# Peptides against a protein of PDB entry 5VVV, part 31

Target 1, 276 residues: chain A of PDB entry 5VVV
Amino acid sequence: FLCGVVEGFYGRPWVMEQRKELFRRLQKWELNTYLYAPKDDYKHRMFWREMYSVEEAEQLMTLISAAREYEIEFIYAISPGLDITFSNPKEVSTLKRKLDQVSQFGCRSFALLFDDIDHNMCAADKEVFSSFAHAQVSITNEIYQYLGEPETFLFCPTEYCGTFCYPNVSQSPYLRTVGEKLLPGIEVLWTGPKVVSKEIPVESIEEVSKIIKRAPVIWDNIHANDYDQKRLFLGPYKGRSTELIPRLKGVLTNPNCEFEANYVAIHTLATWYKSN
Target 2, 276 residues: chain A of PDB entry 5VVV as posed
Amino acid sequence: FLCGVVEGFYGRPWVMEQRKELFRRLQKWELNTYLYAPKDDYKHRMFWREMYSVEEAEQLMTLISAAREYEIEFIYAISPGLDITFSNPKEVSTLKRKLDQVSQFGCRSFALLFDNIDHNMCAADKEVFSSFAHAQVSITNEIYQYLGEPETFLFCPTEYCGTFCYPNVSQSPYLRTVGEKLLPGIEVLWTGPKVVSKEIPVESIEEVSKIIKRAPVIWDNIHANDYDQKRLFLGPYKGRSTELIPRLKGVLTNPNCEFEANYVAIHTLATWYKSN

## One batch from the design tools (peptide; aimed at target 1 L82 D116)

Design b2_p17_2_s4 (made by RFdiffusion4, then SolubleMPNN; from b2_p17_2, 8 letters changed)
Fold by OpenDDE base, seed 2:
Structure b2_p17_2_s4 (fold): chain B 276 residues (1-276), chain A 17 residues (1-17)
Amino acid sequence: as target 1 above (276 residues)
Amino acid sequence: DELNEIAIEFLAKRAKE
C-alpha cells in the first residue's frame, strides 16, 4: 500500500530542504511514499525532453538518497503529454534516455502522467493509434518494459476523475482501453469523483476499479490549493472511509503549495491510514 | 461545486500551455 505525498501541484516547487523535511515527517508518521511530480518544474513537464544538468543531477541524487535514508519510496514522475508525438520513435527514445538518466541517480520507481492535457492526438498519431488511450498505453507499456518492469510504476490517465470521464466512469472507452491494455503491473492513479473530491465513496472506487481492472492509487486533491492562491486547506483528511483501504493500492495526497501549511493534512492522512 | 469549478478552469488553462 503506497501512502504519502505527491508533490503534484502547479506553482513554485518545494525546495530540496523542504522535501527532505517531508521525508523525515513521512517516516515519523509511518508513511512510505513520495511522488515527485511538480508541474512547474521545467524538466518534469514543459521541457520533459531536456536532460538534467550536472548541478541538477547532483541535487536529485541527493534527494533520492535522502528518501532512501528515511525509507521513503521515491517515485519520479514525468509529464510528456503536452507535446509528445506518441508515434515518433525519436520521442520515445528521448523519453527513455531521460528516464535512464534518472535511473542513474538511483531512482527505481517511476510514473508517466497524462493529466491536464488536451484529449486530441496530432495527425501523425491518429494514423498509428486507434485512440488517445491506445497511444498512451503503448508508450507506457514500452517504457515500463524498457525499464525492466520496476516494482512501482504509475500511470496517470487523462480521465483521472469522474468529472473528466466521457461519457462517465463505467462507460468510458478511454478507461476501458487503459484497463484492458495497460500491463497489469502498472498502477493507475485516480482522484475520485471530482478534481477536488470532498468525499470518495466506496462505490465510486468499485466502479473505477472494475473498468481499469485493478485497484487504483488515489491522487488526492482534498488539500490542493494551486488552483486558488487565496485559499489554504488546513482541515483534516476526511471524507474517505477506511473501508477504502483494502480496495486501493495506495493514497498520495497532493497538498497545499505552501509546505508549512501541510502538517495537519499529512498527519491526519497517516492517522486515517493506521486506523484501519 | 465552487472549488471544482475554479479548479477545472485553472487546469484547463494549464492544459493549453
Scores: peptide ipSAE 0.693, ipTM 0.965, DockQ to the pose 0.836
OpenDDE base, seeds 1, 3, 4, 5: peptide ipSAE 0.681, 0.664, 0.684, 0.653; ipTM 0.962, 0.960, 0.963, 0.958

Design b2_p17_3 (made by RFdiffusion4)
Pose (drawn by RFdiffusion4):
Structure b2_p17_3 (pose): chain A 276 residues (1-276), chain P 17 residues (1-17)
Amino acid sequence: as target 2 above (276 residues)
Amino acid sequence: LEEKHEKAKEHYIEAAR
């Protein structure tokens, strides 16, 4: 069961030294996972096709090392959604070459994120693929095979919370396609009824497990502050029923950008991780 | 590409609020 932090916000990402202290903290409080997915570390999203330079690679390996040294599982995320051409094989291949490079840093766990992308395709893609959801699942599956079908592997759908489902959660062509075609070994990230969910009703998640055909992994935006300059969140982890742990694969908290402000955010996530 | 990225960021900020 996956529990911990996703560094998944817009803005100045954390530095290696902050992530070491993060791992030591996750262990002192018995959490198991860290998802690397900062939106403005350019090679994660904006220049996803680009390989890490020599010194960048030294940094990532030293990072994946301290993750084992503290036994925190490290999941690497990549976001090709902005401009990838799903049908073109050269494009599919550059993704593998990039995911290969990171596999050789010590990485066993991977994620493909597709949040916040323009919902339609290029002229070339609309031929080979029936729908937008078909393209993503095809690549996500093909990639899931290539890496030797890894232990943990996450998929973040374009429709990743209740508000964002067209027309509703239950009868959505995008969501329908994912639950049926996406492989049973691939996890699905979900964010609650809204992007920043005030509460997560047990009925809403049971409802979601309907179409996704899985217990989804929560990408929790409760303490995220990247959307309002004046705002910071030092409150407890709340509005999440303890009765949810049995029904979910995990909850990764996407916290405040200011690293040291995240003490309460992670500790309260940790106490609640107990009690179920 | 930058425009696409900024658009996606603005959309997120609106949805988060």

Design b2_p17_3_s1 (made by RFdiffusion4, then SolubleMPNN; from b2_p17_3, 9 letters changed)
Fold by OpenDDE base, seed 5:
Order: C-alpha cells, then structure tokens, then sequence
Structure b2_p17_3_s1 (fold): chain B 276 residues (1-276), chain A 17 residues (1-17)
C-alpha cells in the first residue's frame, strides 16, 4: 500500500530542504511514499524533453538518496502530454533518455502523467492510434517495459476523476481502453468523484476499479490549495472511510503549496492509514 | 470550489502554453 505525499500542485515547488524534512516526517509517521510531480518544475512538464544539468542532477541524486535513507519510496513523475507526439519515435526515444538519466540518479519508481491536457490528438497520432487512450497506453507500456518493469510504475489518466469521464466512469471508452490495454503491473492514479473530492465513497472506488481492472492509487486533492492560494486547508484528512484501504493500492495526498501548512493534513492521513 | 479548481487547472495549463 502506497501512503504518503504527492508534490503535485501548481505554484512554487518545495525546496530540497523541505523535501528532506518531508521524508523525515513521513518516516516518523510510518508513511512510505513520495511522488515527485511539481507542475512548475520546468523539466517535469513544460520542458520535459530537457535533460537535467550537472547541478540539477546532483540535487536530484541527493534527494533520492535522502528518500532512501528515510525508507521513503521516491517516485519520479514526468508529464509529457502537453506537446508530445505519441507516434513520433524521436519523442519516445527522448522520453526514454530522460527517464534513463533519472534512473542513473538511483531512482527505481516512475510515473507518467497525462492529467490536465487536451483530449485531442494531433493529425499524425490520429493516423497511428485508434484513440487518445490507445496512444497513452502504448507509450506507457513501452516505457514501463523499457525501464525493466519497475516494481512501482504509475499512470495518471486524462480522465483522472468521475467528472472528467465521458459519458461517465463505468461507460468511459477511454478508461475501458486503459483497463484493457495498460499492462497489469502499472498502477492508475485517481482523484475520486471530482478533482477535489469532498468525499470518496466506497462504491465510487468499486466502479472505477471495475473499468480500469485494478485498485487505484488515490491522488488526493483534499488539502490542495493551488487553485486558491489565499486559502489554507488546515483541517484533518476526512471524508474517506477506512473501508477504502483494502480497495486501494495507495493514497498520496497533494497538500497545500505552503509546506509549513501541511502538518495536520499529513499527520491525520497517517492516523487514518494506521486505523485499519 | 471544485469547478473553480478545474477551471484554475485549465487556466494554468493554458498559461503554460
């Protein structure tokens, strides 16, 4: 069971010292996972093709080593979906080289994120792939196999919550394709019925699990404030029954942008997780 | 709030392009 934090917000990323402090807190609270997915890290999303510099490489190696020291699984995410051409072998090779570089930093767990992108494929991809889901699954499976089928590999669908599913969760052709064609060793990220789910009912997890043919990992936006930085979400982790735990592969909270605001959010997630 | 979050993410996406 993956339980911890995703740094998945828009806005100023956490500094390396904050991330190291996070790992210390995660270990202390018996949480086990950190997903590196800062939207405004240029080389994560907008400039995903660009290799890390020597200085950036040293920082990431140090961060990954710190995660290992605290027994925290470091998952490196990349979000190529803004401008990738899925059918272009050069794009696939560029993505492979980027993830190879991160593998050389000692990273062993990875994620491909296709959240917050347009559903439209370019003309070249439409000639090769039957749907957007087929394109995403194809590259995800290829990358997963290329990396030697790492123990933890995550996929974030474009339809990552109930409100984004067309026509709905159980009838989504996109999620059906993901469920049927995504390799079984790849985990699927999900935010619940909504992007920010006030509650995540058990029945909603059963519904999505059926179509994706696996238990999801919750990307939990309950404490996310990137959409309104004038607000801090200081309340406890709530609106999730502990009955979800046996029905999930994990829960990763995407908390407030302000690192210092997240004590209650993360601590109460840990209490929730240990209560089952 | 949810709709604003979805709209904010969409705006952030568009501002990055």
Amino acid sequence: as target 1 above (276 residues)
Amino acid sequence: LLKKYEEAKERAFKAAL
Scores: peptide ipSAE 0.057, ipTM 0.750, DockQ to the pose 0.115
OpenDDE base, seeds 1, 2, 3, 4: peptide ipSAE 0.057, 0.056, 0.042, 0.054; ipTM 0.759, 0.797, 0.708, 0.749

Design b2_p17_3_s2 (made by RFdiffusion4, then SolubleMPNN; from b2_p17_3, 10 letters changed)
Fold by OpenDDE base, seed 1:
Structure b2_p17_3_s2 (fold): chain B 276 residues (1-276), chain A 17 residues (1-17)
Amino acid sequence: as target 1 above (276 residues)
Amino acid sequence: LEKKYEESRERARKAAL
């Protein structure tokens, strides 16, 4: 069971010292996972093709080593979906080389994210792939196999919540393709019925699990505040029954942008997890 | 809340393209 934090918000990324402090807190609270997915980190999303510099490499190696020291699984995410051409072998090779560099930093767990992108394929991809889901699954499977089938590999669908599913969760052709074609060793991220789910009912997890043919990992936006910089979400982790735990592969909270605001959010997630 | 978050993410996506 993956339980911890995803740094998955828009806005100023956390500094390396905040991330190291996070790992110390995660270990202390018996949580086990950190997903590196900061939307405004240039080489994560907007410039995903760009290799890390020597200085950036040293910082990432130090961060990954710190995660290992605290027994926290460091998952490196990349979001190429803004401008990748899925059918172009050069683009696939560029993505492979980027993940090879991160693997050399000592990273062993990875995520490929297709959230918050246009649903339209370019003309070249339409000639090769039957749908957007087929294109995403093809590259995800190829990357997963290329990396030697790492123990933890995550996929974030473009339809990552109930409200984004067309026509709905149980009838989505996109999620059906993901469930049928995504290799069984790849985990699927999900935010619940909504982007920011006030509640995640057990029945809603059973519905999505059926179509994706696996238990999801919850990307939980309950404490996310990147959409409203005038608000801090300081309340407890709530609206999730502990009956979800045996029906999930994990829970990763995407909390407030302000690192110092997240004590209650993370601590109450840990209490929830240990209460089962 | 969801609509504001969806709109924020959509704006952030459009600013990157």
Scores: peptide ipSAE 0.177, ipTM 0.851, DockQ to the pose 0.114
OpenDDE base, seeds 2, 3, 4, 5: peptide ipSAE 0.091, 0.167, 0.100, 0.086; ipTM 0.773, 0.842, 0.789, 0.790; seeds 2, 4, 5 fail the geometry check

Design b2_p17_3_s3 (made by RFdiffusion4, then SolubleMPNN; from b2_p17_3, 9 letters changed)
Fold by OpenDDE base, seed 4:
Structure b2_p17_3_s3 (fold): chain B 276 residues (1-276), chain A 17 residues (1-17)
Amino acid sequence: as target 1 above (276 residues)
Amino acid sequence: LEEKYQAARERAFKAAL
């Protein structure tokens, strides 16, 4: 069971010292996972093709080493979906080289994120892939296999919540393709019925699990404030039955952008996880 | 309120594209 934090918000990423402090807190609270997915980290999303500089490499190596020191699984996410051509072997090779570099930093767990992108493929991809889901699954499977089938590999679908599913969760052709074609060792991220789910009913997890043919990892936006930086979500982790735990592969909270605001959010997630 | 926050987040995400 993956339990911890995803740094998955828009806005100023956390500094390396905050991330190290996070790992210390996660260990103390017997949480086990950090997903590196800061939307405004340039080489994560906007410039995903760009290799890390020597200085950035040193920072990431130090961060990954710190995660290991605190027994926290460091999952490196990349979001190539803004402008990748899935059918272009050069793009796939560029993604491979980027993940090779991160692997050299000592990273062993990875995520490919296709959240918050347009559902349209370019003309070249339309000639090769039957759908956007087929394109995403193809590259995800290829990268997963290329990396030697790491123990933890995550996929974030473009339809990552109930409200984004067309026509709905159980009938989504996109999620059906993901469920049928995504390799079984790849985990699927899900935010619940909504992007920001006040509640995640058990029935909603059973519904999505059926179509994706696996238990999801919850990307939990309950404490996310990137959509309203004038608000801090300081309340407890709630609206999730502990009966979800045996039906999930994990829960990663995407909390407030302000690192210091997240004590209650993360601590109460840990309490929730241990209460089962 | 929840629907308003959902819509606000969706707009924020789309504006960051």
Scores: peptide ipSAE 0.127, ipTM 0.818, DockQ to the pose 0.079
OpenDDE base, seeds 1, 2, 3, 5: peptide ipSAE 0.083, 0.078, 0.077, 0.119; ipTM 0.790, 0.795, 0.769, 0.806

Design b2_p17_3_s4 (made by RFdiffusion4, then SolubleMPNN; from b2_p17_3, 9 letters changed)
Fold by OpenDDE base, seed 2:
Structure b2_p17_3_s4 (fold): chain B 276 residues (1-276), chain A 17 residues (1-17)
Amino acid sequence: as target 1 above (276 residues)
Amino acid sequence: LEKKYEESKKRAFEAAL
């Protein structure tokens, strides 16, 4: 069971010292996972093709080493979906080289994120792939196999919550393709009924699990505040029955952008997790 | 896309109140 934090918000990423402090807190609270997915990290999303500099490499190696020191699984995410051409072997090779570099930093767990992108393929991809889901699954499977089938590999669907599913969760052709064609060793991220779900009912997890043919990892936006910089979400982790735990592969909270605001959010997630 | 995401999250939050 993956339980911890995804740094998955828009806005200023956490500094390395905040991330190290996070790992200390995660270990102390018996949480086990950190997903590196800061949207405004340029080499994560907008410039995903760009290799890390020597200085950036040293920072990432230090961060990954710190995660290992605190027994926190460091999952490196990349979000190539803004401008990747899935059918272009050069793009696939570029993605492979980027993940090879991160593997050299000592990273062993990875994620491919296709959240917050348009449901459109370019003309070249339309000639090769029957749907956007087929294109995403193809590259995800290829990368997963190329990396030697790492123990933890995550996929974030473009339809990552109920409100983004067309026509709905149980009838989504996109999620059906993901469920049928994504290799079984790849985990699927899910956010619940909404982008910010006040509640995540058991029935909603059973519904999505059926179509994706696996238990999801929750990307939980309950404490996310990147959409409203005037608000801090300081309340406890709530609106999730502990009956969800045996029906999930994990829960990763995407909390407030302000690092120091997240004590209650993360601590109460840990309490929730340990209460099962 | 970022702005669309933020707006979507905001609407989703407001609809959950």
Scores: peptide ipSAE 0.081, ipTM 0.786, DockQ to the pose 0.208
OpenDDE base, seeds 1, 3, 4, 5: peptide ipSAE 0.060, 0.042, 0.078, 0.064; ipTM 0.756, 0.746, 0.779, 0.777

Design b2_p17_4 (made by RFdiffusion4)
Pose (drawn by RFdiffusion4):
Structure b2_p17_4 (pose): chain A 276 residues (1-276), chain P 17 residues (1-17)
Amino acid sequence: as target 2 above (276 residues)
Amino acid sequence: SLHETAKEKYEEAARAD
């Protein structure tokens, strides 16, 4: 069961030294996972096809090392959604070559994120693929095979919270396609009824497990502050029923950008991780 | 750019919540 932090916000990402202290903290409080997905670390999203330079690679390896040294599982995320051409094989290949490079840093766990992308496709893609959801699942699956079908592997759908489902959660062509075609070994990230959910009703998640055909993994935006300059969140982890742990694969908290402000955010996530 | 549009849209949705 996956529990911990996702560094998944817009803005100045954390530095290696902050992530080491993060791993030591996750261990002192018995959490198991860190998802690397900062939106403005350019090779994660903006220049996803690009390989890490020599010194960048030294940094990532040293990072994946301290993750094992503290036994925190490290999941690496990549976001091709902005401009990838799903049908073109050279594009599919560059993704593998990039995911290969990181596999050789010590990385066993991977994620493909597709949040916040223009919903329609290029002229070339609309031929080979029936729908937008078809294209993502095809590449997510093909990639899932290539890496030797890894232990934990996450998929973040374009429709990743209740508000974002067209027309509703239950009869959505995008969501219908995912639950049926996406492989049973691939986890699905979900964010609650809204992007920043005030509460997560047990009925809403049970409802979601209907179409996704899985217990989804929560990308929790409760303490995220990247959307309002004036705002910071030092409150407890709240509005999440303890009765949810049995029904979910995990909860990864996407916290404040200011690293040291995240003490309460992670500790309260940790106490609640107990009690179930 | 596509990235900046995506960021603005996210901020708008988060603030509305």

Design b2_p17_4_s1 (made by RFdiffusion4, then SolubleMPNN; from b2_p17_4, 6 letters changed)
Fold by OpenDDE base, seed 2:
Structure b2_p17_4_s1 (fold): chain B 276 residues (1-276), chain A 17 residues (1-17)
Amino acid sequence: as target 1 above (276 residues)
Amino acid sequence: SLYEKAKEEYFKAALAD
């Protein structure tokens, strides 16, 4: 069971010292996972093709080493979906080289994220892939296999919550393709009924699990405030029955952008997790 | 940009909570 934090918000990423402090807190609270997915990290998303500089590499190596020190699984995410051409072998090779670099930093767990992207494929991809889901699954499977089928590999669907599913969760051709064709060792991220889900009913998890043919990892935006930084979400982790725990592969909270605001959010997630 | 458009769509969806 993956339980911890995804740094998955828009806005200023956390500094390395904050991330190290996070790992210390996660360990103390018996949480086990950190997903590195800051939207405004340029080499994560907008410039995903760009290799890390020597200085950036040193920082990431230090960060990954710190996660290991605190027994926190460091999952490196990349979000190539803004402008990748899935059918272009050169693009796939570029993605492979980027993940090879991160592997050299000591990273062993990875994620491919296709959240917050346009649903349209380019003309070249339309000639090769029958759907957007087929394109995403193809590259995800290839990367997963290329990396030697790491123990933890996550996929974030473009339809990552109920409101983004067309026509709905249970009837989504996109999610059906993901469920049928994504290799079984790849975990699927899910956010619940909404982008920000006040509640995540058990039935909603059963519904999505059926179509994706696996228990999801929750990317939980309950405390996310990137969409309204004038608000801080200081309340407890709530609206998730502990009955979800045996039906999930994990929960990763995407909390407030302000690192200092997240004590209650993360601590109460830990309490929730340990209450099962 | 594609980034900004997608961010705005996310923000709109998040605010619809």
Scores: peptide ipSAE 0.684, ipTM 0.959, DockQ to the pose 0.922
OpenDDE base, seeds 1, 3, 4, 5: peptide ipSAE 0.667, 0.644, 0.670, 0.578; ipTM 0.956, 0.952, 0.957, 0.937

Design b2_p17_4_s2 (made by RFdiffusion4, then SolubleMPNN; from b2_p17_4, 9 letters changed)
Fold by OpenDDE base, seed 1:
Structure b2_p17_4_s2 (fold): chain B 276 residues (1-276), chain A 17 residues (1-17)
Amino acid sequence: as target 1 above (276 residues)
Amino acid sequence: SAYEKSKEATKKAALAD
């Protein structure tokens, strides 16, 4: 069971010392996972093709080493979906080289994120792939196999919540393709019925699990504040039954942008996880 | 909710830039 934090918000990323302090808190609270997915890290999303500099490499190696020291699984995410051409073997090779560089930093766990992108493929991809889901699954399976089938590999779908599913969760052709064609060792990220789910009913997890043919990892936006910089979410983790735990592969909370605001959010997630 | 619409609007704006 993956339980911890995703740094997955828009706005200023956390500094390396905040991330190390997070790992210490995660270990202390018997949580086990950190997903590196800061939206405004240029080399994560906008410039995903760019290799890390020597200085950035030293910082990431130090961060990954700190995660290992605290027994925290460091998952490196990349979001190529803004401008990748899935049918272009040079794009696939560029993505492979970027993940090879991160593997050299000592990273062993990875994520491909296709959240917050347009559903339209370019003309070249439309000639090769039957749908956007087929293109995403093809590259994700190829990268997963290329990396030697790592123990933890995550996929974030473009339809990552109930409100994004057309016509709905149980009938989505996109999620059906993901469930049928994504390799079984790849985990699927989900935010619940909505982008920010006030509640995640058990029945809603049973519905999505049936179509994706696996238990999801919850990307939980309950404490996220990137959409309203005038608000801090200081309340406890709530609106999730402990009956979800045996029906999930994990829960990763995407909390407030302000690092110091997250004590209650993360601590109460840990209490919820241990109450099962 | 207004909250979900705000997050969806921010996510959609980050797609338009």
Scores: peptide ipSAE 0.055, ipTM 0.780, DockQ to the pose 0.091
OpenDDE base, seeds 2, 3, 4, 5: peptide ipSAE 0.047, 0.041, 0.051, 0.053; ipTM 0.754, 0.754, 0.769, 0.774; seed 5 fails the geometry check

Design b2_p17_4_s3 (made by RFdiffusion4, then SolubleMPNN; from b2_p17_4, 7 letters changed)
Fold by OpenDDE base, seed 2:
Structure b2_p17_4_s3 (fold): chain B 276 residues (1-276), chain A 17 residues (1-17)
Amino acid sequence: as target 1 above (276 residues)
Amino acid sequence: SKYEEAKKRYFEAALAD
């Protein structure tokens, strides 16, 4: 069971010292996972093709080493979906080289994210792939296999919550393709009924699990405030029955952008997790 | 940009909740 934090918000990423402090807190609270997915890390999303500099590499190596020191699984995410051409072998090779670099930093767990992108493929991809889901699954499977089928590999669908599913969760052709074609060793991220789900009903997890043919990892935006930085979400982790735990592969909270605001959010997630 | 458009869609969805 993956339980911890995804740094998955828009806005200024956390500094390395905040991330190290996070790992210390995660260990103390018996949480086990950190997903590196800051939207405004340029080399994560907008400039995903760009290799890390020597200085950036040193920082990431230090961060990954710190996660290991605290027994926190460091999952490196990349979000190529803004402008990748799935059918272009050069794009696939570029993605492979980027993940090879991160593997050299000592990273062993990875995520490929297709959240917050346009649902339209380019003309070249339409000639090769029958749907957007087929294109995403193809590259995801290829990357997963290329990396030697790492123990933890996450996929974030474009339809990552109920409100983004067309026509709905159980009838989504996109999620059906993901469920049928994504290799079984790849975990699927899910956010619940909504982008910001006040509640995640058990039935909603059973519904999505059926179509994706696996228990999801929750990317939980309950404490996310990137969409309204005038608000801080200081309340406890709530609206998730502990009956979800045996039906999930994990829960990763995407909390407030302000690192210092997240004590209650993360601590109460840990209490929730340990209550099962 | 595609980034800004996608961010806007996310923000609009998050605020609708």
Scores: peptide ipSAE 0.677, ipTM 0.959, DockQ to the pose 0.924
OpenDDE base, seeds 1, 3, 4, 5: peptide ipSAE 0.652, 0.633, 0.655, 0.647; ipTM 0.955, 0.952, 0.956, 0.955

Design b2_p17_4_s4 (made by RFdiffusion4, then SolubleMPNN; from b2_p17_4, 6 letters changed)
Fold by OpenDDE base, seed 2:
Structure b2_p17_4_s4 (fold): chain B 276 residues (1-276), chain A 17 residues (1-17)
Amino acid sequence: as target 1 above (276 residues)
Amino acid sequence: SKYEKAKEAYFKAARAD
């Protein structure tokens, strides 16, 4: 069961010292996972093709080593979906080289994220792939296999919550393709009924699990405030029955952008997790 | 940009909570 934090918000990423402090807190609270997915980290998303500089590499190596020190699984995410051409072998090779670099930093867990992107494929991809889901699954499977089928590999669907599913969760051709064709060792991220889900009913998890043919990892935006930084979400982790725990592969909270605001959010997630 | 468009779409959806 993956339980911890995804740094997955828009806005200023956390500094390395904050991330190290996070790992210490996660360990103390018996959480086990950190997903590196800051939207405004340029080499994560907008410039995903760009290799890390020597200085950036040193920082990431240090960060990954710190995660290991605190027994926190460091999952490196990349979000190539803004402008990748899925059918272009050069693009696939570029992605492979980027993940090879991160592997050299000591990273062993990875994620491919296709959240917050346009549903349209380019003309070249339309000639090769039957759908957007087919394109995403193809590259995800290839990367997963290329990396030697790491123990933890996550996929974030473009339809990552109920409100983004067309026509709905249970009837989504996109999610059906993901469920049928994504290799079984790849975990699927899910956010619940909405982008920010006040509640995540058990039935909603059963519904999505059926179509994706696996228990999801929750990317939980309950405490996310990137969409309204005038607000801080200081309340407890709630609206998630502990009955979800046996039906999930994990929960990763995407909390407030302000690192200092997240004590209650993360601590109460830990309490929730340990209550099962 | 594609980035900004997607970000705004997310923000709109998130605020609809």
Scores: peptide ipSAE 0.710, ipTM 0.962, DockQ to the pose 0.925
OpenDDE base, seeds 1, 3, 4, 5: peptide ipSAE 0.698, 0.677, 0.698, 0.695; ipTM 0.961, 0.957, 0.960, 0.960

Design b2_p17_5 (made by RFdiffusion4)
Pose (drawn by RFdiffusion4):
Structure b2_p17_5 (pose): chain A 276 residues (1-276), chain P 17 residues (1-17)
Amino acid sequence: as target 2 above (276 residues)
Amino acid sequence: DEHDEKAREFYEEKAEE
């Protein structure tokens, strides 16, 4: 069961030294996972096709090392959603070559994120693929095979919270396609009824497990402050029923951008991780 | 929710950049 932090916000990402202290903290409080997905580390999203330079690679390896040294599982995320051409094989290949490079840093766990992308396709894609959801699942599956079908592997859908489902959660062509076509070994990230959920009703998640055909992984935006300059969140982890742990694969908290402000955010996530 | 509205608007603007 996956529990911990996702560094998944817009803005100045954390540096390696902050992530070491993060791992030591996750261990002192018995959490198991860290998802690397900062939106503005350019090679994660903006320039996803680009390989890490020599010194960048030294940094990632040293990072994946301290993750094992503290036994925190390290999941690497990549976001091709902005401009990838799903049908073109050269494009599919560059993704593998990039995911290969990181596999050789010590990385076993991977994620493909597709949040916040223009919902329609290029002229070339609309031929080979029936719908937008078809294209993503095809690549996500093909990639899931290529890496030797890894232990933990996440998929973040374009429709990743209740508000964002067209027309509703239950009868959505995009969501319908995912639950049926996406492989049973691939996890699905979900964010609650809203992007920043005030509460996560047990009925809403049971409802979601209907169409996704899985217990989804929560990308929790409760303490995220990247969207309002004046705002910071030092409150407790709240509005999440303890009765949820049995029904979910995990909860990764997407916290404040200021690293040291995240003490309460992670500790309260940790105490609640106990009690179920 | 005000926080939700702000986050959606900001994220859409960042995605368009």

